# Designs tried in a protein design run: peptides against a protein of PDB entry 2L9B. Part 52

Target 1, 91 residues: chain A of PDB entry 2L9B
Amino acid sequence: ANFLSQKFPELPSGIDVNINMTTPAMMISSELAKKPKEVQLKFLQKFQEWTRAHPEDAVSLLELCPQLSFVTAELLLTNGICKVDDLIPLA
Target 2, 91 residues: chain A of PDB entry 2L9B as posed
Amino acid sequence: ANFLSQKFPELPSGIDVNINMTTPAMMISSELAKKPKEVQLKFLQKFQEWTRAHPEDAASLLELCPQLSFVTAELLLTNGICKVDDLIPLA

## One batch from the design tools (peptide; made by RFdiffusion4, then SolubleMPNN)

Design b1_p20_6_s1 (from b1_p20_6, 12 letters changed)
Fold by OpenDDE base, seed 4:
Structure b1_p20_6_s1 (fold): chain B 91 residues (1-91), chain A 20 residues (1-20)
Amino acid sequence: as target 1 above (91 residues)
Amino acid sequence: DQEVLDMIKELMASMPRVVP
């Protein structure tokens, strides 16, 4: 676990969420929606490009930061790159 | 690559902790 942190230094661990007030999913959706569409698309494109170039590191990153999986899914859905139905087979 | 890593760091600063 520590080697993952070394691979991605100074990476925030994320905010603690009180599930009585909100859920991680709601928070992710809300925070992403605050970003301009062009920023969302830029991140998604750059992240996907990086993932293709560094598949092992990408796996490590998603293990360290599982919220990024939800982020990616949200961005794919909200930007019309894939539909909910496209993700059903993965559930 | 550093650009995307910086974007990830910035993004993560506002993201919730999630149980895998």
Scores: peptide ipSAE 0.638, ipTM 0.915, DockQ to the pose 0.714
Fold by OpenDDE base, seed 5:
Structure b1_p20_6_s1 (fold): chain B 91 residues (1-91), chain A 20 residues (1-20)
Amino acid sequence: as target 1 above (91 residues)
Amino acid sequence: DQEVLDMIKELMASMPRVVP
């Protein structure tokens, strides 16, 4: 954990979720929807490019911040880039 | 690369903690 944190300094750990109030999935969906479509697509594009260029660092990042896997999936779905059925083979 | 990392940092500030 210390090694991974050093690789990505000043990275927020995320917000505590009270499951009686909401779920992580609901929160991710809601927060992403607040962003303009242009911002959503820019992030998705840049993140995917970075992941392809730095696969080892990407693995480390997703280990440290598993939220980002759900973020990526949500962005792909909500922007019509893929469908739920397209993600099933990846599970 | 730094731009992407900055975007990630900003995004993570509003994301929930998730147990893998």
Scores: peptide ipSAE 0.639, ipTM 0.916, DockQ to the pose 0.719; fails the geometry check
Fold by OpenDDE base, seed 1:
Parts: C-alpha cells; structure tokens; sequence
Structure b1_p20_6_s1 (fold): chain B 91 residues (1-91), chain A 20 residues (1-20)
C-alpha cells in the first residue's frame, strides 16, 4: 500500500460512504452522470490509451484505487461501448 | 500522461472508497 501510494502521489483515497445512506455504486453512477458525455468519453479514451501504454502501472493503479474499475465499467456500459459480458477482468 | 493522471486525481476526489 505504501509503495503504490508513492507510485501515484496525491491520489485521493476516496470518500467514506455510509451504507445506510447510499452505496458506492450509487455514488459512482451519480457522480459520473453529472459529467457531460463528451467529458466521460474523453476520460475513457485517455485512460484507455494510458492503460495500453502503461499496462503494469494500470494494474497497480486499479489495485490501489478499485473505484476506477467500477468507474470504467460504468462508463463503458452507460455509453454503450461494451456489454457486461465484454468487461475485462483485472490481471 | 499527466493529463490523464490529473483527470484521475480529480475524479477520485468525488469517488467513494470501495473494497473489491
């Protein structure tokens, strides 16, 4: 955890969620929906490109920030880019 | 690369902490 945190400095750990008030999935969906579609797609494109260029770093990032796996899945699905069956598992 | 990392940082500021 320490090593990964140093590898990606200044990454927020995320917001603590009271599961009696909301769920992580709900929060992710809601926050992403606030962003314009063009912004969502831009993120996906840039993130995809970065992932291809830095596959090992991408794995490390997703281990450190599992939120991003859900974010990516949500964006892919909501923008009709892929189906649930097309989701890529983490290495 | 810094652009996408900045986007990630900004995004994470509003994302929940989760455990897979």
Amino acid sequence: as target 1 above (91 residues)
Amino acid sequence: DQEVLDMIKELMASMPRVVP
Scores: peptide ipSAE 0.637, ipTM 0.914, DockQ to the pose 0.702
Fold by OpenDDE base, seed 3:
Structure b1_p20_6_s1 (fold): chain B 91 residues (1-91), chain A 20 residues (1-20)
Amino acid sequence: as target 1 above (91 residues)
Amino acid sequence: DQEVLDMIKELMASMPRVVP
């Protein structure tokens, strides 16, 4: 119920990772790989467009959901998009 | 905007918690 949560309601907090089974990075990579490439590219495009249109909200979102920075990086790399400069600092 | 936000919500349901 904090300010950021109010700004982005209904956002999941994320899954607690058992480090004896996997790592956050591995989990992100594997979960993204399960998605069709078309879905991956659609998300990346829409997210980048939204970020450019709403930079302040994007910063807030990435503060609330740091996973998304890793998601974006993973998608850029695995799909050969090479737009790492589009990432916004968390703080 | 709502479409991408919905996609984010769906995505986050399967993502791990990460600390910067």
Scores: peptide ipSAE 0.633, ipTM 0.913, DockQ to the pose 0.694

Design b1_p20_6_s2 (from b1_p20_6, 11 letters changed)
Fold by OpenDDE base, seed 1:
Structure b1_p20_6_s2 (fold): chain B 91 residues (1-91), chain A 20 residues (1-20)
Amino acid sequence: as target 1 above (91 residues)
Amino acid sequence: MDEVLAMIKELMASMPRVIP
C-alpha cells in the first residue's frame, strides 16, 4: 500500500460512501455524467494511450485506485466507443 | 504522463472510495 501510494503520489483515496444512500457505481456514473462528453472522451483516450505505453504501471494504478476500472467501464458503455471486453484486466 | 496523472487526480477528487 505504501509502495503504490509513493509510486503515485497525491492521488486521493476517494470519498467515503454511505451505502445506505448510494453505491460507488451510482456515484461514479453520476459524477461522470456531469462532465462534458469531450472531457470524458479525452480522459478515456489519454488513459488508454498511457496504459498501452505503461502497462505495468497501469496495473499498479488500478490496484491502488480500483475506482478507475469502474470509471473506464462506465465511459466505454456510455459513449459507445468500445465493448466492456476491451477493459484492462487486473493481472 | 503528467497530463494523465493530473486528469486522474482531478477525477479522483470526486470519485468514491472503492473496496475491492
Scores: peptide ipSAE 0.577, ipTM 0.891, DockQ to the pose 0.718
Fold by OpenDDE base, seed 5:
Structure b1_p20_6_s2 (fold): chain B 91 residues (1-91), chain A 20 residues (1-20)
Amino acid sequence: as target 1 above (91 residues)
Amino acid sequence: MDEVLAMIKELMASMPRVIP
């Protein structure tokens, strides 16, 4: 099995997108917007906390799930309150 | 952290596959 997959078992690979119908960016934006702001902020806070505690694992995670980089960026762009500066260098 | 991983798993279930 892939080393990264073993490190983060049971992570979905993500949905294959027909780019004639939508784009990954559109999906990310739409799905995140469905979440209450409190949930969005909680994710950012917890993800930031986890990243600080496990920076090497954070890098590995973003390699395995590159969509999470877009998620993080989107959440930072759409929320003017919360900053996750520690995640920026991981992109 | 288990909570973060759970949140990520849930999130990823609805996220698109992104090709670098």
Scores: peptide ipSAE 0.572, ipTM 0.889, DockQ to the pose 0.732
Fold by OpenDDE base, seed 4:
Structure b1_p20_6_s2 (fold): chain B 91 residues (1-91), chain A 20 residues (1-20)
Amino acid sequence: as target 1 above (91 residues)
Amino acid sequence: MDEVLAMIKELMASMPRVIP
C-alpha cells in the first residue's frame, strides 16, 4: 500500500525470481550465507531490538517486505538460535 | 533505528520479491 511505502521510503521491492531457475527461499538462503556470521548476528540482534521497540512499525514493515520474515527465520535457524520445531507454532 | 533501516535497505537489495 501507498501508506506503507511512505512509512518506509526507498525500500527495494525485491528481485523478481524465475522459479525455473531458483526459489525465493533458495535465494534468501544463498544471499544470507554470503554474509559473515558477525554481520548476520548483528542484523538479527538489531532487527529484533527494533521490533521489540517498534512493534507496530515492525508489523507494517513485514507486511510491506514479507521477505524479512523469511530472512529472520533463516537467520534464527542457521545461527542455532532456534530450531525448526520452535517455529512450528508460528506456521 | 536509522542503522536498522539502513541494514534492511541494503539487505532488501539482494532479496527476492515474495508473494505474501
Scores: peptide ipSAE 0.579, ipTM 0.896, DockQ to the pose 0.723
Fold by OpenDDE base, seed 3:
Structure b1_p20_6_s2 (fold): chain B 91 residues (1-91), chain A 20 residues (1-20)
Amino acid sequence: as target 1 above (91 residues)
Amino acid sequence: MDEVLAMIKELMASMPRVIP
């Protein structure tokens, strides 16, 4: 495991997508929509709070798991709770 | 981090790999 993997152990790498069947963006959108709204909101709140408190770690996490950038964007668009501007420095 | 990490782990289990 590389440095980032050591910093955030036991994180799944994600599912390989058959692009003939779907796209990563489509999968993210559909899978998130399956989550209860309460779960979506809780994640947004906790993740945003954590990101603000640990910006350097958040950058590392998003490098390791770029899916989370798409996840966060999708959840922000659909729930309107968090501020996209807070994520700009992490992009 | 514990709760957030747990949520991330669960979430990532259903997320695709994406090109960074």
Scores: peptide ipSAE 0.576, ipTM 0.893, DockQ to the pose 0.703

Design b1_p20_6_s3 (from b1_p20_6, 11 letters changed)
Fold by OpenDDE base, seed 5:
Structure b1_p20_6_s3 (fold): chain B 91 residues (1-91), chain A 20 residues (1-20)
Amino acid sequence: as target 1 above (91 residues)
Amino acid sequence: DEEVLQMINELMASMPKVVP
C-alpha cells in the first residue's frame, strides 16, 4: 500500500472495454503489437528483473494491475521466449 | 527501478481494465 502510493501516485486504472466490440485480451495484444520489438523486450526484461528484486511489491502491483500479468504472458509468447504450454504451470 | 516504473505507468495508460 505504501509502495503503490509512493511510487505510483497517479497510476492509470485502465480503459473501460465494451465487450460487444472487443475483449481485454484482444486489446492487450493489439496495443503491445504497436510497440517496437526492442521496446517490448526491454520492458519484459526490466519488469522481470524488478519483480525478482522486489517480490512483495510486485505482488501488490499485480493485484492492483492484473493487466500486467496478461502483458507479460503476451510478450513472452509473441517474442518466442516461450510457448502456451510453458505457461500452464502458472495457471 | 525508476525506468521500469515509468514504463509501467505509461503502459497502463493504454491497457484495458481486467477482472482476474
Scores: peptide ipSAE 0.625, ipTM 0.914, DockQ to the pose 0.679
Fold by OpenDDE base, seed 1:
Structure b1_p20_6_s3 (fold): chain B 91 residues (1-91), chain A 20 residues (1-20)
Amino acid sequence: as target 1 above (91 residues)
Amino acid sequence: DEEVLQMINELMASMPKVVP
């Protein structure tokens, strides 16, 4: 989409994962845990606000970068905002 | 919006490729 190319001209595609060494889920969890709680919450809040304000762009972004869906779920869980049971209907 | 967009870009630099 034109929006993505303009707003994210250098958006990384993601890191190749050697599944013999780690998993995407493990890597996401580890990388997020390196960030201060305040930063984690700030991202979550700002990202959700942006998504509400720009739903079509958000859909396009999440289709291109499915990592961000996992990030959001991870942050919600690790910060106690929702529980695993809350995500089951969405799986 | 610039802040969150920048955060997304920076975050993706350390994120793995995933299958939906």
Scores: peptide ipSAE 0.624, ipTM 0.914, DockQ to the pose 0.661
Fold by OpenDDE base, seed 3:
Structure b1_p20_6_s3 (fold): chain B 91 residues (1-91), chain A 20 residues (1-20)
Amino acid sequence: as target 1 above (91 residues)
Amino acid sequence: DEEVLQMINELMASMPKVVP
């Protein structure tokens, strides 16, 4: 079975952005800031652990959902608990 | 892994579409 189909059968594709009002980066920053710090830290830690344990699946996920790269970067920068250079580059 | 996968699903519901 395909990893994405099995684990994310109903994965949202993301929200269309009105570029006259905001940018994707601004929206990501704003939405993440609404979450409690403990939730932000928990996600960041768990996501990085999962990514290290499942690098091939992580690449597939990040290609499908490039939002998550921005999310990870934002959380790393705003919380300062992990290294930015741990991000997996996309080809 | 189920917890983080669920968190990803929930997070994506509020994230914008972006291009790499």
Scores: peptide ipSAE 0.618, ipTM 0.911, DockQ to the pose 0.662
Fold by OpenDDE base, seed 2:
Structure b1_p20_6_s3 (fold): chain B 91 residues (1-91), chain A 20 residues (1-20)
Amino acid sequence: as target 1 above (91 residues)
Amino acid sequence: DEEVLQMINELMASMPKVVP
C-alpha cells in the first residue's frame, strides 16, 4: 500500500474524450464552470494548502492525475487570481 | 486534509483523461 492507494482507493482515471466533439481543455473548463464560485474557490484554497503541506504526496498525485494541473491553472485564471502570462514559467 | 482529498476524488470523476 502507498499514499495513493490509501487515500484514493477508487480514484477515477478520467473520462475518454472524443476529440471530434471536444477537447480535454474544454471539458475541464466546462466542468469547473458548473461548480459554484464558492466551491471553486474553496477547492483551490484547500488544494493549495494541502499541496504546500504535502509536497511529495502532491507530486505523486499530479503524476497520476495530470488533469489536476490543468484544473488548478483554470481555476486561477477564471477566478481572476492570475493571468496566462503568470503561468509561463510553469510551462 | 480529508475534505480536499474527497473533493479531488469527486472532481476526478468528471475530468477527462489527459496525456502527461
Scores: peptide ipSAE 0.624, ipTM 0.913, DockQ to the pose 0.680

Design b1_p20_6_s4 (from b1_p20_6, 13 letters changed)
Fold by OpenDDE base, seed 4:
Structure b1_p20_6_s4 (fold): chain B 91 residues (1-91), chain A 20 residues (1-20)
Amino acid sequence: as target 1 above (91 residues)
Amino acid sequence: DEEVLAMMKELMASMPRYIP
């Protein structure tokens, strides 16, 4: 019983990266930047609320989809909610 | 939860499959 198949049956695995054109980090930053600020903030709010309500599921999700950890970190940084120094203890 | 789930799906559709 796969956690993702049960809780997130339609959750995409992501796309391949052409390493000659970009990096995963650049792709994440670029795709997030395409979203309006209000959408970015909305995701942060809703995702944080969800993780608080579902801490065990959140851990499992982030282990299986580490992209979402990068997304969260990127959004926190780019929206001025925290700074790089604030994330150092988590590394 | 439906909204955040939808947003997660949308995000993952454009995220890299592999990250460092």
Scores: peptide ipSAE 0.628, ipTM 0.915, DockQ to the pose 0.694
Fold by OpenDDE base, seed 5:
Structure b1_p20_6_s4 (fold): chain B 91 residues (1-91), chain A 20 residues (1-20)
Amino acid sequence: as target 1 above (91 residues)
Amino acid sequence: DEEVLAMMKELMASMPRYIP
């Protein structure tokens, strides 16, 4: 998409999942868990700050890359710092 | 913004192409 190409050049679309090995949900959880807590929190903080500053672009990004919505939700919940009600809304 | 982009790229490189 033109939006992704211009605003987020070379942003990966993700990788295929071998259903015999794992599931998309498991993969997201696993990959995030591999990152140090400090890194997880850093991403969450920076992403939220960016979202607040660029709400329209954020909505477009999340529509095209719903994986990032899952990431945000997972990070909020697994780190016990926020509840479901604190998730970034899709305007 | 540059840092966020870098982190997003790193994440998406290992995220599933399709989600539930």
Scores: peptide ipSAE 0.631, ipTM 0.915, DockQ to the pose 0.678
Fold by OpenDDE base, seed 3:
Structure b1_p20_6_s4 (fold): chain B 91 residues (1-91), chain A 20 residues (1-20)
Amino acid sequence: as target 1 above (91 residues)
Amino acid sequence: DEEVLAMMKELMASMPRYIP
């Protein structure tokens, strides 16, 4: 197992997108909206705290799973609690 | 850390394999 696998064991890579039915952006929005608001807010809070405590790991995670940056942005906007400025650059 | 990581894993199970 590589370094990323050790830190993020069994992290899914995501699912296929049926381009005849939806887009990646729509899929992200739709799937997040299915989650209770309480869960959404909990994730935002916990993820923010984790990212602040583990900035290097957060960068690695977002490089491995860039979907999570879109997740974070979507949740920030839809809940109107946090700012997009909190996102970590992937550069 | 376990909780947020578990949430990440759960999220990724339903996210698209590629992003816009």
Scores: peptide ipSAE 0.627, ipTM 0.914, DockQ to the pose 0.668
Fold by OpenDDE base, seed 1:
Structure b1_p20_6_s4 (fold): chain B 91 residues (1-91), chain A 20 residues (1-20)
Amino acid sequence: as target 1 above (91 residues)
Amino acid sequence: DEEVLAMMKELMASMPRYIP
């Protein structure tokens, strides 16, 4: 097992996408929208705090689990915390 | 840390295996 698997043994790799019905972006957006706003904001807050406390592990996590980067970006945008233009410098 | 880790795990259970 790699470092991430050892550190986060129960972290799923994700599910297959029915490419005839949806896209990964649509799936991410749809699943997040099912969650109450308070849950969305709670994740952002707790994830931010965790990444500050564990920056090296956070880098590894986001590199090996890039879905979470998309989750974070989606939640920031949909909750009006930042604009699309704010993400351009990060690309 | 357990709460955020649990949330990550729950999220990833429904996230796509590949990204755009």
Scores: peptide ipSAE 0.622, ipTM 0.914, DockQ to the pose 0.672

## One batch from the design tools (peptide; made by RFdiffusion4, then SolubleMPNN)

Design b1_p21_1_s1 (from b1_p21_1, 9 letters changed)
Fold by OpenDDE base, seed 1:
Structure b1_p21_1_s1 (fold): chain B 91 residues (1-91), chain A 21 residues (1-21)
Amino acid sequence: as target 1 above (91 residues)
Amino acid sequence: SAAEQEERRELLKWLKELLYN
């Protein structure tokens, strides 16, 4: 079992996606954008709380799923929480 | 509201922390 299966045993298997960064990030962002803004905000807050409570696991998760940083950034942009200049380290 | 602004600032701070890890 990999890291995700061990830490999140109820997580589904997922689906096959292209091996580039753009496709996974776009797919996730598109699905999240279909949710109400309050749900998107709650999702971000829960993710924030989890990463702060489990910093080492958060690093492992982001190493395994680097697309999550782009998804998070896009959600923050879409909801007016950050500006493009705040995303310079992602470039 | 002030509470919403604080939450948004915290999310931005968190993002910056993630980007520099």
Scores: peptide ipSAE 0.227, ipTM 0.760, DockQ to the pose 0.039
Fold by OpenDDE base, seed 2:
Structure b1_p21_1_s1 (fold): chain B 91 residues (1-91), chain A 21 residues (1-21)
Amino acid sequence: as target 1 above (91 residues)
Amino acid sequence: SAAEQEERRELLKWLKELLYN
């Protein structure tokens, strides 16, 4: 929580979700899927750039919010960037 | 386009990097 507030100071309040990996990921992905495709792709690109520019913070974020890897994978899948076989490591 | 393909490949590469972090 402190990490998120520090690195993302304008982050709005969240919504409670079930405590598991896939349900939160599915919920986040469904919300992102409501955005235009160009917005989704821009989001992915910005997230990519951020994680590569801030690898230590990226690790911390993914440790705190491991569901984000599933969200990212789902976005790549639904936008035709990756295939299901590329997601095997998540299973 | 070639540029778009490269961007997609880079995103996939990035995903794999994240998955194997």
Scores: peptide ipSAE 0.227, ipTM 0.759, DockQ to the pose 0.039
Fold by OpenDDE base, seed 5:
Structure b1_p21_1_s1 (fold): chain B 91 residues (1-91), chain A 21 residues (1-21)
Amino acid sequence: as target 1 above (91 residues)
Amino acid sequence: SAAEQEERRELLKWLKELLYN
């Protein structure tokens, strides 16, 4: 993806995953869950700041990688920040 | 702490914003 390469030049190559929402999200979430809670929270905060500072790019990113919304949701659940009922729009 | 609670609430608000695009 040209967008990702330009906006995130230091982004690693990544791996090939199934073309769906759930599996990639679960894979990403599982890796992030291995990090300390402080790192997870910092990731969320930085992502939050970035999306608010760059709303158009954020839309493009989420359209390209819609699984990121599920990853974000999972992190918030795991860290007790939100409840399952807060994720109804993802259903 | 109060700051942490507000931080968590803000993250939740942000998530909802993202979900509604």
Scores: peptide ipSAE 0.237, ipTM 0.763, DockQ to the pose 0.039; fails the geometry check
Fold by OpenDDE base, seed 4:
Structure b1_p21_1_s1 (fold): chain B 91 residues (1-91), chain A 21 residues (1-21)
Amino acid sequence: as target 1 above (91 residues)
Amino acid sequence: SAAEQEERRELLKWLKELLYN
């Protein structure tokens, strides 16, 4: 997308995945899960900081890449920051 | 630590903000 190319000029070309929400989210989550817990937490904190500093861009990003919300939720679950009941709005 | 617990709480609040936007 044009937005991604403009905001993230060094973004890699990407990998084709199934056109659904579950598969891309699982793939991203699995890759992040390979990183140390401290790296995962840093990612969450930096993403939080970025979305709050750039709310309009964050909305655009999540509209283009809605799988990121599921990835975020999965990381929070994995790191014991939230419980399943906190994810009810995703259902 | 207390600081870490607060960071976790803030992340949870942030998640809720994302989910309800």
Scores: peptide ipSAE 0.233, ipTM 0.762, DockQ to the pose 0.039

Design b1_p21_1_s2 (from b1_p21_1, 10 letters changed)
Fold by OpenDDE base, seed 4:
Structure b1_p21_1_s2 (fold): chain B 91 residues (1-91), chain A 21 residues (1-21)
Amino acid sequence: as target 1 above (91 residues)
Amino acid sequence: EEEWLREARELQEELRDLLYN
């Protein structure tokens, strides 16, 4: 997309997941779990800071890359920052 | 480059490696 190329030239294009074998969510969860807690929290912090500074771009990014929404939600849940019920209004 | 973006890029590379290596 033009927006992604312009605003985020370093953003990876992504990969195609064979849905007969696994799901993107499963893969993301697995890879996130390999990261140390401090790395996970640092990601959340930096993403939050960027989102606050660039709210309009953040909305556009998350619309185009919903996998990032999943990443954020997963990290919030697995680190005990929020509960599933807290995310229901956003679904 | 934003730090979160760098980390996301690295994650994507790991996912790619998982599928294709």
Scores: peptide ipSAE 0.069, ipTM 0.548, DockQ to the pose 0.144
Fold by OpenDDE base, seed 5:
Structure b1_p21_1_s2 (fold): chain B 91 residues (1-91), chain A 21 residues (1-21)
Amino acid sequence: as target 1 above (91 residues)
Amino acid sequence: EEEWLREARELQEELRDLLYN
């Protein structure tokens, strides 16, 4: 059974990124910035709650979808919740 | 290999570079 399909049936497959033009990180950062702060913070809250409730699944998800780790870090940084130095031990 | 997976790994490496450099 596919973990992503079972646990996250609504998770999209993703999009192709032309690495000659940009990077996934830059693209994600840009897209996140388009969302209102309230939406960004709500996502962080929901993800935090879910992670606490499903720690093992959260680890599996982050391993399969490394970009989600970047999303979380980016949101923490851009919303002034963390500093870069705070995240270094996690990298 | 899924293209998104390759890109995800590259994203992870970029994050690492941002944190350590």
Scores: peptide ipSAE 0.024, ipTM 0.497, DockQ to the pose 0.039; fails the geometry check
Fold by OpenDDE base, seed 1:
Structure b1_p21_1_s2 (fold): chain B 91 residues (1-91), chain A 21 residues (1-21)
Amino acid sequence: as target 1 above (91 residues)
Amino acid sequence: EEEWLREARELQEELRDLLYN
């Protein structure tokens, strides 16, 4: 079994995206926008707590699933938790 | 390389830094 299967057995496989109609980034943004702000913030809080408790696993997860990094960054920005300028120095 | 993937990788690096800073 690989790392993802062992540490994150509940992680879904995901879906294919028709790049002729949209992009994964656009689709993710659209789906996130469908979630209430309260749900978005709850996710961020739980994910923050988990990453703090399991930093090595968190890094591994984000390396293997870069789309999750996009999700997290967008949620931070769109909910006003971070500004673009806050992240630029880290890029 | 797809543009979205490039963007994701850039954000990935930013988040990685946040985890350790």
Scores: peptide ipSAE 0.033, ipTM 0.524, DockQ to the pose 0.033
Fold by OpenDDE base, seed 3:
Structure b1_p21_1_s2 (fold): chain B 91 residues (1-91), chain A 21 residues (1-21)
Amino acid sequence: as target 1 above (91 residues)
Amino acid sequence: EEEWLREARELQEELRDLLYN
């Protein structure tokens, strides 16, 4: 029916976040921090490769799932790949 | 299935459930 379910059928429907207790950003940061650096970097590498190979799909995905944009930015910053100044022009 | 999605599941377990919030 929608782009996400068609392109990524294994993606779950998602869970609700109680915004009175936390935020999606907080939850994302917490979950990312639980994983080893090598796992985080592997995700970035594979996502980068996919994005390069499928630029139109990547744009659609990131527009529909801004959480993934946050994930990418968070991982780039946390792993010292980029500085905040590098991302400001893109914000 | 895309390689990055498999890596995302390994990396994010609960995080992947947040993509629709």
Scores: peptide ipSAE 0.074, ipTM 0.593, DockQ to the pose 0.177

